# Designs tried in a protein design run: peptides against a protein of PDB entry 6FRK. Part 181

Target 1, 411 residues: chain A of PDB entry 6FRK
Amino acid sequence: NEEVLNAMLKEVCTALLEADVNIKLVKQLRENVKSAIDLEEMASGLNKRKMIQHAVFKELVKLVDPGVKAWTPTKGKQNVIMFVGLQGSGKTTTCSKLAYYYQRKGWKTCLICADTFRAGAFDQLKQNATKARIPFYGSYTEMDPVIIASEGVEKFKNENFEIIIVDTSGRHKQEDSLFEEMLQVANAIQPDNIVYVMDASIGQACEAQAKAFKDKVDVASVIVTKLDGHAKGGGALSAVAATKSPIIFIGTGEHIDDFEPFKTQPFISKLLGMGDIEGLIDKVNELKLDDNEALIEKLKHGQFTLRDMYEQFQNIMKMGPFSQILGMIPGFGTDFMSKGNEQESMARLKKLMTIMDSMNDQELDSTDGAKVFSKQPGRIQRVARGSGVSTRDVQELLTQYTKFAQMVKKM

## One batch from the design tools (peptide; made by RFdiffusion4, then SolubleMPNN)

Design b2_p20_7_s1 (from b2_p20_7, 10 letters changed)
Fold by OpenDDE base, seed 1:
Structure b2_p20_7_s1 (fold): chain B 411 residues (1-411), chain A 20 residues (1-20)
Amino acid sequence: as target 1 above (411 residues)
Amino acid sequence: ELDKLLAELHELLLEISELL
């Protein structure tokens, strides 16, 4: 039993290291999991794999929870949010994403560009803000970020803005001059929250970077970016451990909508390749798909038709960026989040829907659709001709439907 | 990939149905 536990923990530790989880956190997790697992309970015939997975999940949840409640803006008040982070972390883009998020939630939101160091920083912020219809402030002539930040905050306070986001200068390295500038800005504007933006793609460097920011600036919140790339998100655990501050949001792509509130359990589930079910539930609920109750009721009765599958494919296409939805599905690795894979996956879904568009109501509404086609092979040929596909493509769809319908019947 | 998508969509629908 101990050898089996050690082997499984070695596999999990390897997978977590490949997910950019810091080596110290992986060691701590291994020790905590070993201490939490009763070896006697594992001997009693319980599914050893499920017990280890649950123990790993529970300990990862603890590593991502700093035990500090996330700051939240107060409605009807002026909330100043200062952004800090390295150049290339996605800080400026994340300011726009957060501003857009609050604007969509009915907050009076604005953006201030206090990045005087980077040529074109204000133009980039202005472009993003204009595209999102977010009010913005900055200067082409003022070089002191303290003056720009102070004037911008005062202006938007006087105009009764509720969310005032201040973007600061980034550097390629942790330079004392950058931290001094950030402290001067923070002292001048007195932010209600300081958000550290971290790039997840830096892997094992996340701990050292996050620590350097926390040691110099009172970071109260973390945002992790570039979780759409090869970054498996393990750097997020390092950020929490180093900053002792909660992750409040994640950036999951290049679009302004590729931004979501951080949820601990869905994130850990995704990190373990278990999927993000809560995030899918939230997206499904945000779509106000009145059909969810009808689907759940059909699933509870073990009924699943080709029409039900078609409606689910329509719902998936409506849920927004298909990469985000796929990345919520258990076992779709982060590698499916590439724009190329999204278009191909959407083309595949659209091909399946086109095959189903050539089916009749008797075929679509049958609780045993595969058997309807197996009893009358001429139906497969009709559907294949109608949709411009091979009879093999129709058989593959019916095979997939059959697998799905068999799983629904076992619920 | 598509078999994986459908299996995963099913697991999601299952887990949604267990949470609701």
Scores: peptide ipSAE 0.011, ipTM 0.388, DockQ to the pose 0.023; fails the geometry check
Fold by OpenDDE base, seed 2:
Structure b2_p20_7_s1 (fold): chain B 411 residues (1-411), chain A 20 residues (1-20)
Amino acid sequence: as target 1 above (411 residues)
Amino acid sequence: ELDKLLAELHELLLEISELL
């Protein structure tokens, strides 16, 4: 029993290290899991793998929970949110994403560019803010970030803004001058929240960076960026451990909408490659598939048409990037869809929809669409000509539909 | 890849339908 436990813990520890989890945290987790597992319960014939996975999951949940309640903005008040982080962390993009998130929720939101060090920082923020229709402040002539931040905060307080986001200068490395500048800005504007933005792709460097920021500035929240790439998110655990601050949001892509509130359970499930069934349920529910009940009823009756498949493809297209969908499917790691494979998969899905756009209602609404085409092969040639595809492409679509319809009939 | 994605999406829709 102990040998089996040690072997399985070795596999889990390897997977966590490959997920960029800090080696000290992995060691501590291994010890905590060993102490939490009753070896006698493992002898009772219970699924040893599930018990170990549950114990690991429970200890990872504790590692991502700093035991501190996340700061939340107060409605009808002026909430000043200062962003800090290295250059290339996605800080400026994340400021725009957070501003857009609150704006969509009906908060009066604005952006301040207090990055005087980087040439074109204000132009970049202005471009992002203008595209999102977010009010912004900054200067082309003022070189003191304290003056810009103070003037911008005062302006937007006087205009009764509820969310005032201040972007600060990033540096390529940890520099004392950067931390002094951040402290001067923080002292001048007295932010209600200081957000550290961390790039998940920096791997094992996450702990040292997060600690250096926390040791100089009162970081109260963490945002993790670039979780759409090969970054498995293990660096997020290191950031929480070092800052003792909760992760409040994650950046899941390059688009302004690729931003979501941090959820502990889905994140840990994804980190372990268990998938995010809850986040899929939430996304499926957010899609307001008013037709989902009608689809579920049809599926329960073993009915599935080409139109039902088309509507599901439309729903998938509305869910956004396939990488986000796949990253929620159990057993699909974030690595399964390179950016190239996502665009190709979306192009293939659009091609299938274009083929179905050339079908008639009798073909689309048939409970056995494949049989309609098999009885009258001239339909395949019509659809192929109408959609500008080969007869083979139409046959491949009908083969896929037949596989789905057979699965639905086995339910 | 697409066939696998579609099969797994179907399995997931199944799992969701069993959880609902």
Scores: peptide ipSAE 0.011, ipTM 0.395, DockQ to the pose 0.024; fails the geometry check
Fold by OpenDDE base, seed 3:
Structure b2_p20_7_s1 (fold): chain B 411 residues (1-411), chain A 20 residues (1-20)
Amino acid sequence: as target 1 above (411 residues)
Amino acid sequence: ELDKLLAELHELLLEISELL
């Protein structure tokens, strides 16, 4: 039992290291998991893999929770949000995404460009803000970020804006002059929240970077970007540990809408390669699929019909952009998520549903639908003619259904 | 059981999407 535990913990620790989780955190997690696992319960024939995964999951949830409540803006007040982070972290893009998020929620939101170091920073912010119809402030001539930030904050306070986002200069390296500038800006504008923007793709460097920012400015929130890449986001755990600040949002692409509130459980599930099972569950629960209990009961009994598959396809179509659903599925790398593949996947799903629309209730409601068709091949030809597809397309659907029904029977 | 169901529903959704 202990050898099996150690082997499985080694596999999990390897996967966490490959997910850019800090080696110190992985070691501590391994010790905590070993102390939390009852070896007697493992001897009782419980699924050892699930028990270890659950213990790992619980310890990762604790690593993402800084024990500090996330700052939230107060409605009807002026909330100043200062952004800090390195160049290329996606900071400027994230300012625009956050501004757009609050604007869509009915907040009076504005953007200030206090990045005087980067040539074209103000033009980029202005372009993004104009596309999103967000009010903005900045200067082409003022070189002091403190003056720009102060004037912009004062202007938008006087105009009764509720969300005032200040973008600051980013540099390629942690330089004392950058931190001094950030501190001067923070002291001048007195922000209600300081947001550190971190690129998830920087891997093991996340801890040292996040710590350097927290040691100089009072970071109270973290936003993680580029979680749409190959980055599994393990560096986010390091950022939370170093900043002692919650992750409030994640960036999941380049589009202004590729931005969502951080959810702990979905993030950890994705990190473990378990998918965003909880975001899928939350999204399924948000859909008020009251029929989920009936499906869950059928699945518990190893029953899965062609109708149950059809209903699941309808549910998937209701869950919204197929891209967001597939991104919740482990092993779907984001490279599958080209906007072209979403339309094609939805068209294929609709084609499969159209084939099932030509089936009768006896075929749809059979617990062994594939056997109904195999016993009477004339049914395949009827369905093919009814749906305007080949007999091969119907056989492919039945092959897919058979795989699914076999999985459900193994459940 | 629910975690099993979800993992296998997930594996099912993976297989659906490989087939899509």
Scores: peptide ipSAE 0.008, ipTM 0.374, DockQ to the pose 0.117; fails the geometry check
Fold by OpenDDE base, seed 4:
Structure b2_p20_7_s1 (fold): chain B 411 residues (1-411), chain A 20 residues (1-20)
Amino acid sequence: as target 1 above (411 residues)
Amino acid sequence: ELDKLLAELHELLLEISELL
């Protein structure tokens, strides 16, 4: 029994090391799992593999829990969030993603570029912020990040912004001058939260990097980036262990929507290669599937309208990028959609919705929407003109709807 | 491709709705 346990634990430890989990944490986990497994229960014919997997899962869940409640912004207050991290960590992109996330949730959100070190940092932030319609502050002439951060925070406080995100300078390596600059900025703006941004792809270096930041700056939250790559995110465990701070969000791609709240169970499930069924369930629950009980009942009755399709497209758009959804399904690898095809797919969905916005209630609520349009071809021309698309684009939408309605009738 | 992805998503939403 002990030999079998040691063999299975060796496989798990190898898989965790291949997932970039720090060797010290893997050793600790191995001993904790050994201590948590009742060898007598393993003798009683329980699925030894399931028992070990459950024990490993439970100990990994404890490793991502720092025992500290994540900071959350207070509605109707001014919340200053300072970002810290190395250059190339995805910090600047993550600032924009977080700002966009809160903006979409109805928070009055803004961005401050206090990165004076990197040429074009402000232009990059401005470009990202403008695309997302996020208010921003920065300077082309001021070189002191403390001045920029202070002025920007004061400005946006006076304008009653609720979420004030400050992007700071990064360096290519850990330098004392970077930490002093971060400390000066933090002292000047008095942030409610300091977010450390870490690149998951640095693997075993995550512990040392996260520790170096925490030893100099009071990091209260962690965001892990580049979890769309080959990095299985084991470095996230190292960041939590070193910072004693919760992971609050993860970055899962380059798009502004490639950003989600961190969830422990899904993350550990994904780390173990079990898929992210719980995160899929939660993402689906966030869509208020309770409002879809009526839709599910209609689908069970083989009823599917253009309105039902529109609501489903809204749900898909709320779920975020399909690569994230697919990456939550066991057996769908991250490679199933090239990043280019996904943006085109979302743009296509948005185009289809824009066509439907030009339809009337009779067209949207018909159980045979395609037949309504086929009987009166003038409707296609009206919708095409109203949505600024070709009659062909409307016909393509109706063809897609007909395929879905036929699938629903076969369900 | 989009039609297939949407079909797969509908199947997933249904499977999830059965699990909830």
Scores: peptide ipSAE 0.009, ipTM 0.356, DockQ to the pose 0.024

Design b2_p20_7_s2 (from b2_p20_7, 11 letters changed)
Fold by OpenDDE base, seed 1:
Order: sequence, then structure tokens, then C-alpha cells
Structure b2_p20_7_s2 (fold): chain B 411 residues (1-411), chain A 20 residues (1-20)
Amino acid sequence: as target 1 above (411 residues)
Amino acid sequence: DEVEKLKKLRELLEEISELL
């Protein structure tokens, strides 16, 4: 029993290290899980694998919880949020994402560019802010970030803005001059929250980086960026451990909407390859797929047409990056991405849709679409010619459709 | 009812993703 536990814990520890979880945290987790598992209860015929998974899940949840309540903005007040982080962390993009998030929630939100070090920083912020219709402040001539930040904060306070986001200079390395500048800005504007932005793709370097920022600046919140379907979420645990500050949001892609509130349970579930059911539900609800009621009603009747399949492919494409959707589905862990990149999966969907665009309404709306094509093989040749594909590609689509329609009939 | 609807949609999306 202890050998089996040690073997399973070794596999879990390997997977967590492969997920860029810090080696110290993985060691601590292993000890905590060993202490939490009663070996006597494992003898009682309980599913040992489920018990270990539950113990691992529970201990990972504790590692992501700093025991500190996240700061939240107060409605009708002026909330100053200062961003800090290295260059290339996605800090400037994240400022725009957070501003857009609050704007969509009905907050009067603005952006300040206090990055005087990076050429074109203000132009980049202005471009992002203008695209999102977010008010912005910055200077092309002022070189002191303290002056820009102070003037911008004063301006937007006088205009009764509720969310005032200040983007600061990043550096490529930990430089004392950067930390001094950040402290001067923080002292001048007196932020209600300091947000550290961390790139998840730096892996094992997350701990040292996060600690260096926390040791110099009073980081109260963390945002983790580049948590796309390829990024290993393990660096997030390292950031929480080093900063003792909660993760408040995650960036999941390049689009301004690729930004979500951090949820501990879904995140750990996704990290363990259990999927993110809640995030999938939230995304499906945000899409206002109210039209899914009609689909669900058809599915309840065991009806599934080629048009219904086309509409589902459109819905998948509307949900954003296919990798994110698949990574939210239980059992479609990071291994599904090993069969192809997101672009290949999108290209496959687009190819299938292009084949279906060459079908007529009788073919699309038939409750027995495969049988319509089997009775008249000339339809396959027409569709193949219309879509620029082989007759085999059309037959493969019809085979896939038949598999779906059989599953729907079993539901 | 909405959660059950979303579960069925998810099951359908799972099946779609297995075929892709």
C-alpha cells in the first residue's frame, strides 16, 4: 500500500513539476498529502486513486489560497490601481484588459501610461485604450513617471472616475532603478491596490521574480498572464507563495476579452486535467447562446441535423480559442493539444464548415442526413466539387455526423 | 434545468472535440 501511494505521488509530483510548479511547493505538497492520507482508510477498499486525487486537489487549493482576502474596488469611490511587473510580462496589455473588464461591468474606468522608459509605450496604450473606448492619459514630452502618474490621477479624480489604472515602466531584468521609480510613483499617487503582473511561461523563475517584486513594493494582488492552452499554470502557485497575495485575474490569450476573474477550484481542476466546467458554463452564458434552448429541445427529441452540427461548430468558433474550450472539458487535458495546435483544430473546423456550406437545405435539415447522401451518391460529388475537397472528405464528415446523431439518439 | 442544459451542451462539445 505505501509503495503504491509513493508511486502515485511520484507520478503526481512529476506532472506538477512538468506543470512548472516550484520544486519546494511540490515537496511540501507531497509531505502534506502523505500526512492527510490515512493508510488505514486506503485499506478499506476505497478507490485509492480518487482519494489521492482528492488529497492532492485539496492541498493545491491551499497553496493557491494566501489566506488574504483579495482587494475589491468600491463603487462610487476613486480606486487607484497601480500595475508593476517586468517588460514582456503582458503588463500593458493586462492594464487594458482590466480596464475593459470594469468598463463592461459599468464602472467609469480610465488608463494612465506612466511608462517613460519604453519607446512607444504611450502609443501602444493609446491604441489599446482607443480600440476599447477607454479614456487615457499620458505624455509624449514628460519623462518623469511621477509627474505623469500624479497629473493623470488628479485629472481622473477630478472627473470622478471610479477605476484609475496606472501602468508603470517595466525592465528586462530586476534593476534597483526600476524599484526606486515604482516606489516614487506609489508614494506620489497612493494607490489603493498594487497589482503584480507575472508571465506564467517563465516557469520555475516565477518564485524568484515574484519575491523580488514583493520584497521592494507592497504587492497586494497578482495577475498571471499567458495562461493560454499551452501555458502551465504551476507558476501561479509560486507567485502566491512568494507574494502572499491572491491571484485576482488571469490572462488567457491575446484578445482583450481573454481575461477572467481567478477562481481557485476551476484553476486547480484545469491544472489537474479535470477541466473547467464552471469556466465553460460562464463562457457559454456570456455568448448568450439562448439559441441553445432550441438545440437542447431538438437533442431531447433525439433529432440532430447537419445544420445543428454546423451551428455547433459556429458556436465553438465564437467561444474563442479552441484550445481554451477543449481545456475546459474534462478529459481533454493538455494532451489534446499534442495532436495539433489550435490553428490546426480551427482549420479542421473551417474545412468541415466549408463542406457544409456546399450542402443544400434538404441535406442540412434532414434528420437522416447521412441517408440522404447514401441514397443519392451524386450529392457527395456535388458537395465535394463545391467545397474543393475530395469525395472522401465529404464521406468522413458524414461518418462523423452519423456518429454524433447516434450519440444524440442515446441521450 | 439550465445547468442540465449546459451539461448536455458540454457533452456534445466533448463529442465534437473527440472527432476533431
Scores: peptide ipSAE 0.014, ipTM 0.397, DockQ to the pose 0.130
Fold by OpenDDE base, seed 2:
Structure b2_p20_7_s2 (fold): chain B 411 residues (1-411), chain A 20 residues (1-20)
Amino acid sequence: as target 1 above (411 residues)
Amino acid sequence: DEVEKLKKLRELLEEISELL
């Protein structure tokens, strides 16, 4: 029994290290899990794997909880939120995402660019803010970030803004001059919240980076960015442990909408490769797929048409990045589709839809679409000519449809 | 019912992912 436990804990520890979880946290978790597992209860024929997974899950949830309540903005008050983080962390993009999130929730939101170090920082923020229709402040001539931040905060306070986001300078390295500048800005504007932005792709460096910021500036919140689909997010645990501050949001991509409130349970489920069933349900429900009930009814009856397949392809395209959806499904890792494969898969999906756009209602609404085409091969040639594809491409679509229709009949 | 709907959606997405 102890050998089996140690083997399974070794696999879990390996998976957590491959997910960029800090080695010290993985060791501590292993000890905590080993102490929490009753070996006698494991002898009674309970699913040992499920018990270990539950114990690991419970200890990971504790590692993500700093025991500190997250700061929340107060409605009808002026809330100053200062952003800090390294250059390349996605800080400036995350400022725009957070501003857009609060704007969509009906908050009077604005952005301040206090990055005087990076050439074009203000132009970048202005471009992002203008696209999102978010009010912004900055300077092309003022070089002191304290002056820009103070003037911008005063302006937007006088205009009764509720959410005032201040973007600060990043650096490529941890430099004392950067931390002094951030402290001067923080002292001048007296922010209600200081948000540390961390890129999850930096892996094992997350702890040291997060600690360096916390030791110099009173970080109260963490935002973790995921620029590349390959980062499993284990660095987030290191950031929480080092900053003793809650993760409040996660960035999941490059789009302004690729931003969500942090949820502990879904995050740990994704980290363990269990998927995010709750977030998948939420995303499916947000799509107002009321039409899914009609589909589920048809699927229950073993009926699946080319039109039903087309509607499913439209739904997948509406759901956004297919890799993100798959990453929410239990057993699909976040790496299931590389970014290159996702664009190619979306292009393939769009090609299949373009072929179906050249089909008639009799072909689309047939419960055996493949048989309609097999009985009258001239239909394949018509559809191929109409969609500008080969007869082979139409035959490949019909082969795919036949595979789906066979699965639906087995469901 | 939601878990079964999700299981069916998973199986559909798995098969779509194998075909794409």
Scores: peptide ipSAE 0.009, ipTM 0.346, DockQ to the pose 0.141
Fold by OpenDDE base, seed 5:
Structure b2_p20_7_s2 (fold): chain B 411 residues (1-411), chain A 20 residues (1-20)
Amino acid sequence: as target 1 above (411 residues)
Amino acid sequence: DEVEKLKKLRELLEEISELL
């Protein structure tokens, strides 16, 4: 029993290390899990795997909890939020995402670009802000980030903005001059919250980077970026441990809406490959798939048309990257779809939709669409010509539809 | 009802994933 436990714990530890969880945290977790597992309770026929998974889950939840309540903006006050992080962490994009998140919630939100180091930083922020209709401030001529940040904060305070987000310079390396600049900006604007933005893909470097920021500036919140299915997110635990600051949001893609409040349970579930059912629920609910009631009603009746399949492909495309959606499904590990497979899968969906765009309403709305095409092969040729595809591609779509419609009839 | 809706959606997504 103990040997089996040790073997399973070794596998879990390996998986956590492969998920970019810091080796110190993995060691601590291993000891905590070992101490929490009563081997005598394991003898009672409980699924040892489930018990270990639960113990691991519980300890990971504790590692994500810094024991400090997340800062929250106060309504009707001027809340200054300073962003700090390395270049390439997604900091500038995350500033825009956070601004857009609060704006959509009815907060008077603005952005300040105090990144004078990166050429085109202000243009990038301006582009993102303009696209999202977020007020912004910055300079093309002022080189002192302290001046820009101070002027921008003062301007937006005077205009009664509630959320004032300040983007700072990110450097490629931990340079003392960067930290001094960040400290000068922080001292000048006196932010209500300092957000460290971390790229989840930096793996084992997350701890050292997060610590270096916390040692220089009073980081009070963490945002983890690039959780788009490629980063296993274990670096987030390292950032929490190093900063002693809660993760407040995660970035889940490149779009301005690929941004969500951090939820501990879903995140740990995803990290363990258990899926993110709750995040999938929230994502499905946010999409206002009101059309899902009609779909579910059709599915309850075992009816599935080519139009229903088209609408489902649209829904999948609206949910975001297919890899993320699959990564939310329990049993589909994050490794199931490489980045190449996601673009390819989305291209396949778009191709299938383009074929269906060449179908008529009689074909799309038929409860036996495949039989409509089988009875009149000239329809396949018409659709193939209309969509610029082979007759084989149309037949493959109809085969897929038939497989899917057969499943729906079994549901 | 939401859990059942989600189970159906999951089963749907799983099958779509097998088709892609």
Scores: peptide ipSAE 0.000, ipTM 0.273, DockQ to the pose 0.159
Fold by OpenDDE base, seed 4:
Order: C-alpha cells, then sequence, then structure tokens
Structure b2_p20_7_s2 (fold): chain B 411 residues (1-411), chain A 20 residues (1-20)
C-alpha cells in the first residue's frame, strides 16, 4: 500500500513539476498529501486513485489560497489599482482587460499609462482603451512616471471615476531602478490595490520573480497571464506562495475579453488535466440556461429555428472567446483553436448574426427555415441586401443552419 | 439534469464550432 501510494505520488509530483509547480511546493504538497491520506482507509477497498486525487486536489486548493481575502473595489469610491510586473508579462494588455471587465459591470473605469520606458506604451494603451471606449490618460512629453500617474489619478478622482488603473513601466530584468520607480509611483498615488502581473509561461522562475516584486512593493493581488498557451499555470501557485496574495484574474488570450475572474476549483481541475467543468458550469449558468429551458425542450423535440441559432450565437458571444469554452471542455486540447482562428470565428459569428438581423420573424421562427428560403428565393436576395452580404453568404448560413438542425433532430 | 444540460450544451457548442 505504501509503495503504491509512493508510486502514485511520484506520478502526481512529476505531473505538477511538468505543470511548472515549484519544486518546494511539490515537495510540501507530497508530504501534506501523504499526511492527509489514511492508509487504513485506503486498505478498505476505496478507489485509491480517487482518494489520492481528492487529497492532491484539496492540497492544491490550499496552495492557491493565501489565507488573505482578495481586495475588492468599493462602489461609489475612487479605487486606485496599480499594476506592476515585468515587460512582456502582459501587464499593459491586462490593464485594458481589467478596465473593460469593470466597465462592462457598470463601473466608471479609466486607464493611466505611466509606462515611460517602453516605446509606444502610451500608443498601445490608447489604442486598446479607445477600442474599448475606456477613458485614458498619459503623456507623450512627460517622462516621469510619478508625474503622469499623480496627474492622471488626480484628474480621474476629480471626475469621480470609480476604477482608476495605473499601468507602470516593466523592465526585462529585475533592476533596482524599476523597483525604485514603482515605489515612487506607489507612494505618490497611494493605490488601494497593487496587482502583480505574471506570465504563466516563465515556469519555475515565477517564485523568484513574484518574491522580488513583493519584497519591494506591497503586492496585494496577482493576475496570471498567458494561460491559453502550453503553460498549465503551476507558476500561479508559486506566485501566491511568494506574494501571499490571491490570484484575482487570469488572462486566457490576447483579446480584451480573454480575461476572467480567478476560480480556484476550475483552475486546479485544469492544472490536473481534469478540465474546467465547474467553470464551464458557472459560465453556462451565468448565461441563464434556465431561460434556455424552452430551447432545451425544443432541442428534445428536434425543433431548431434560425432564432434558436441566433440565441446560441449570442450565448457563445456572452461566454467570451470560444477557446476559453473549449479549454474548459475535457479532451479539447489548448491547440484546437489557433489564436488566429478565434477572432475570425467571432467575426464570422457576428457576420452570421448580422445576416439573421435582416430576417423576418417568419423566417427566424420557422422550424424549417431553409425550406422557407428555398420555396421563395426572393427572401435570400432581400436578406442579402438588408445585411450587405452576398446571396452566397446567406446560402452558406442556411446550409450551416440546415446541418445544425439535422444534428438537433438526431439528438 | 445540470450535467445533461451541460453535455447537450457542450455538444451544441462543439457543433457550432465545427460550423464556424
Amino acid sequence: as target 1 above (411 residues)
Amino acid sequence: DEVEKLKKLRELLEEISELL
């Protein structure tokens, strides 16, 4: 029994090391799991594998819990959030993602670019902010990040912004001058939260980097980026351990919507290769699938309309990037959607929806929408003209709908 | 029931993804 336990723990430890979990944390986890497993209960014929997996899962959940409550912004107050992290960590992109996240939740949100070190930092922030319709501040002439941050924070406080996000300079290396600049900015603006942005792809370096930031500035939150890649996110555990700060969000791609609140259970499930079934459940529940009971009943009866397809496209767009949904589905590898295909797929979805916006209720609500269009080809021309697309594009949509409706009939 | 709803939604999303 102990040999079997040790063998299974060795496999788990190997998998965790391959997931970029720090070797110290893996050793600690091994000892904690070994201590949490009752060998007598394992003798009683319980599924030893499930018991070990559950013990591992439980100990990993503890490793992502720093025992500190995550900072949350206060509604109706000015909340200053300072971002810190290395260059290339995705910090600037993450500032925009967080701003957009709060804006979508009805917070009066703004962005400040205090990155004077990186050429084009302000232009990049401005581009992202403008695209998302987020108010922004920065300078093309001021080189002191303290001045920019202070002026921007003061401006947006006076304008009663609720979420004031400050992007700071990142450097390629842990340079003392970066930490001094960060400390000067932090002292000047007195942020309510300091967010460390970490790239998950840096693997075993996560602990040392996170610690170096925490030792210089009062990091209170962690955001992990690039979890859409081959990085299993084990470095996130190292960041939590080093900073003693909770992970608040994760970045799951390059799109502004490739950003989600951190959930412990789903993250650990994904780390273990179990998939993010709970996060899928939650995203699905956030879509108010109960309002789709009517759809589920229709699907049970093999009924599927163009309106039902439109509503599903709306649901997919509400779920965010399809790669996130697929990455939550066990057995869909991270490689199934190349980064280029997702924006194209979302643009295709939006195009299909725009075509359907030019359809009438009789066309949308027909249980045989394709037959309605086939019987009266003039409808295709009307819809094509109304949506500004070719008759071919409408025919392609109807072909897709027909395939889908046939599949629903087989379900 | 929720797992079946999820499975159906997954299948639906897979199908939609293959169509996109």
Scores: peptide ipSAE 0.017, ipTM 0.382, DockQ to the pose 0.163

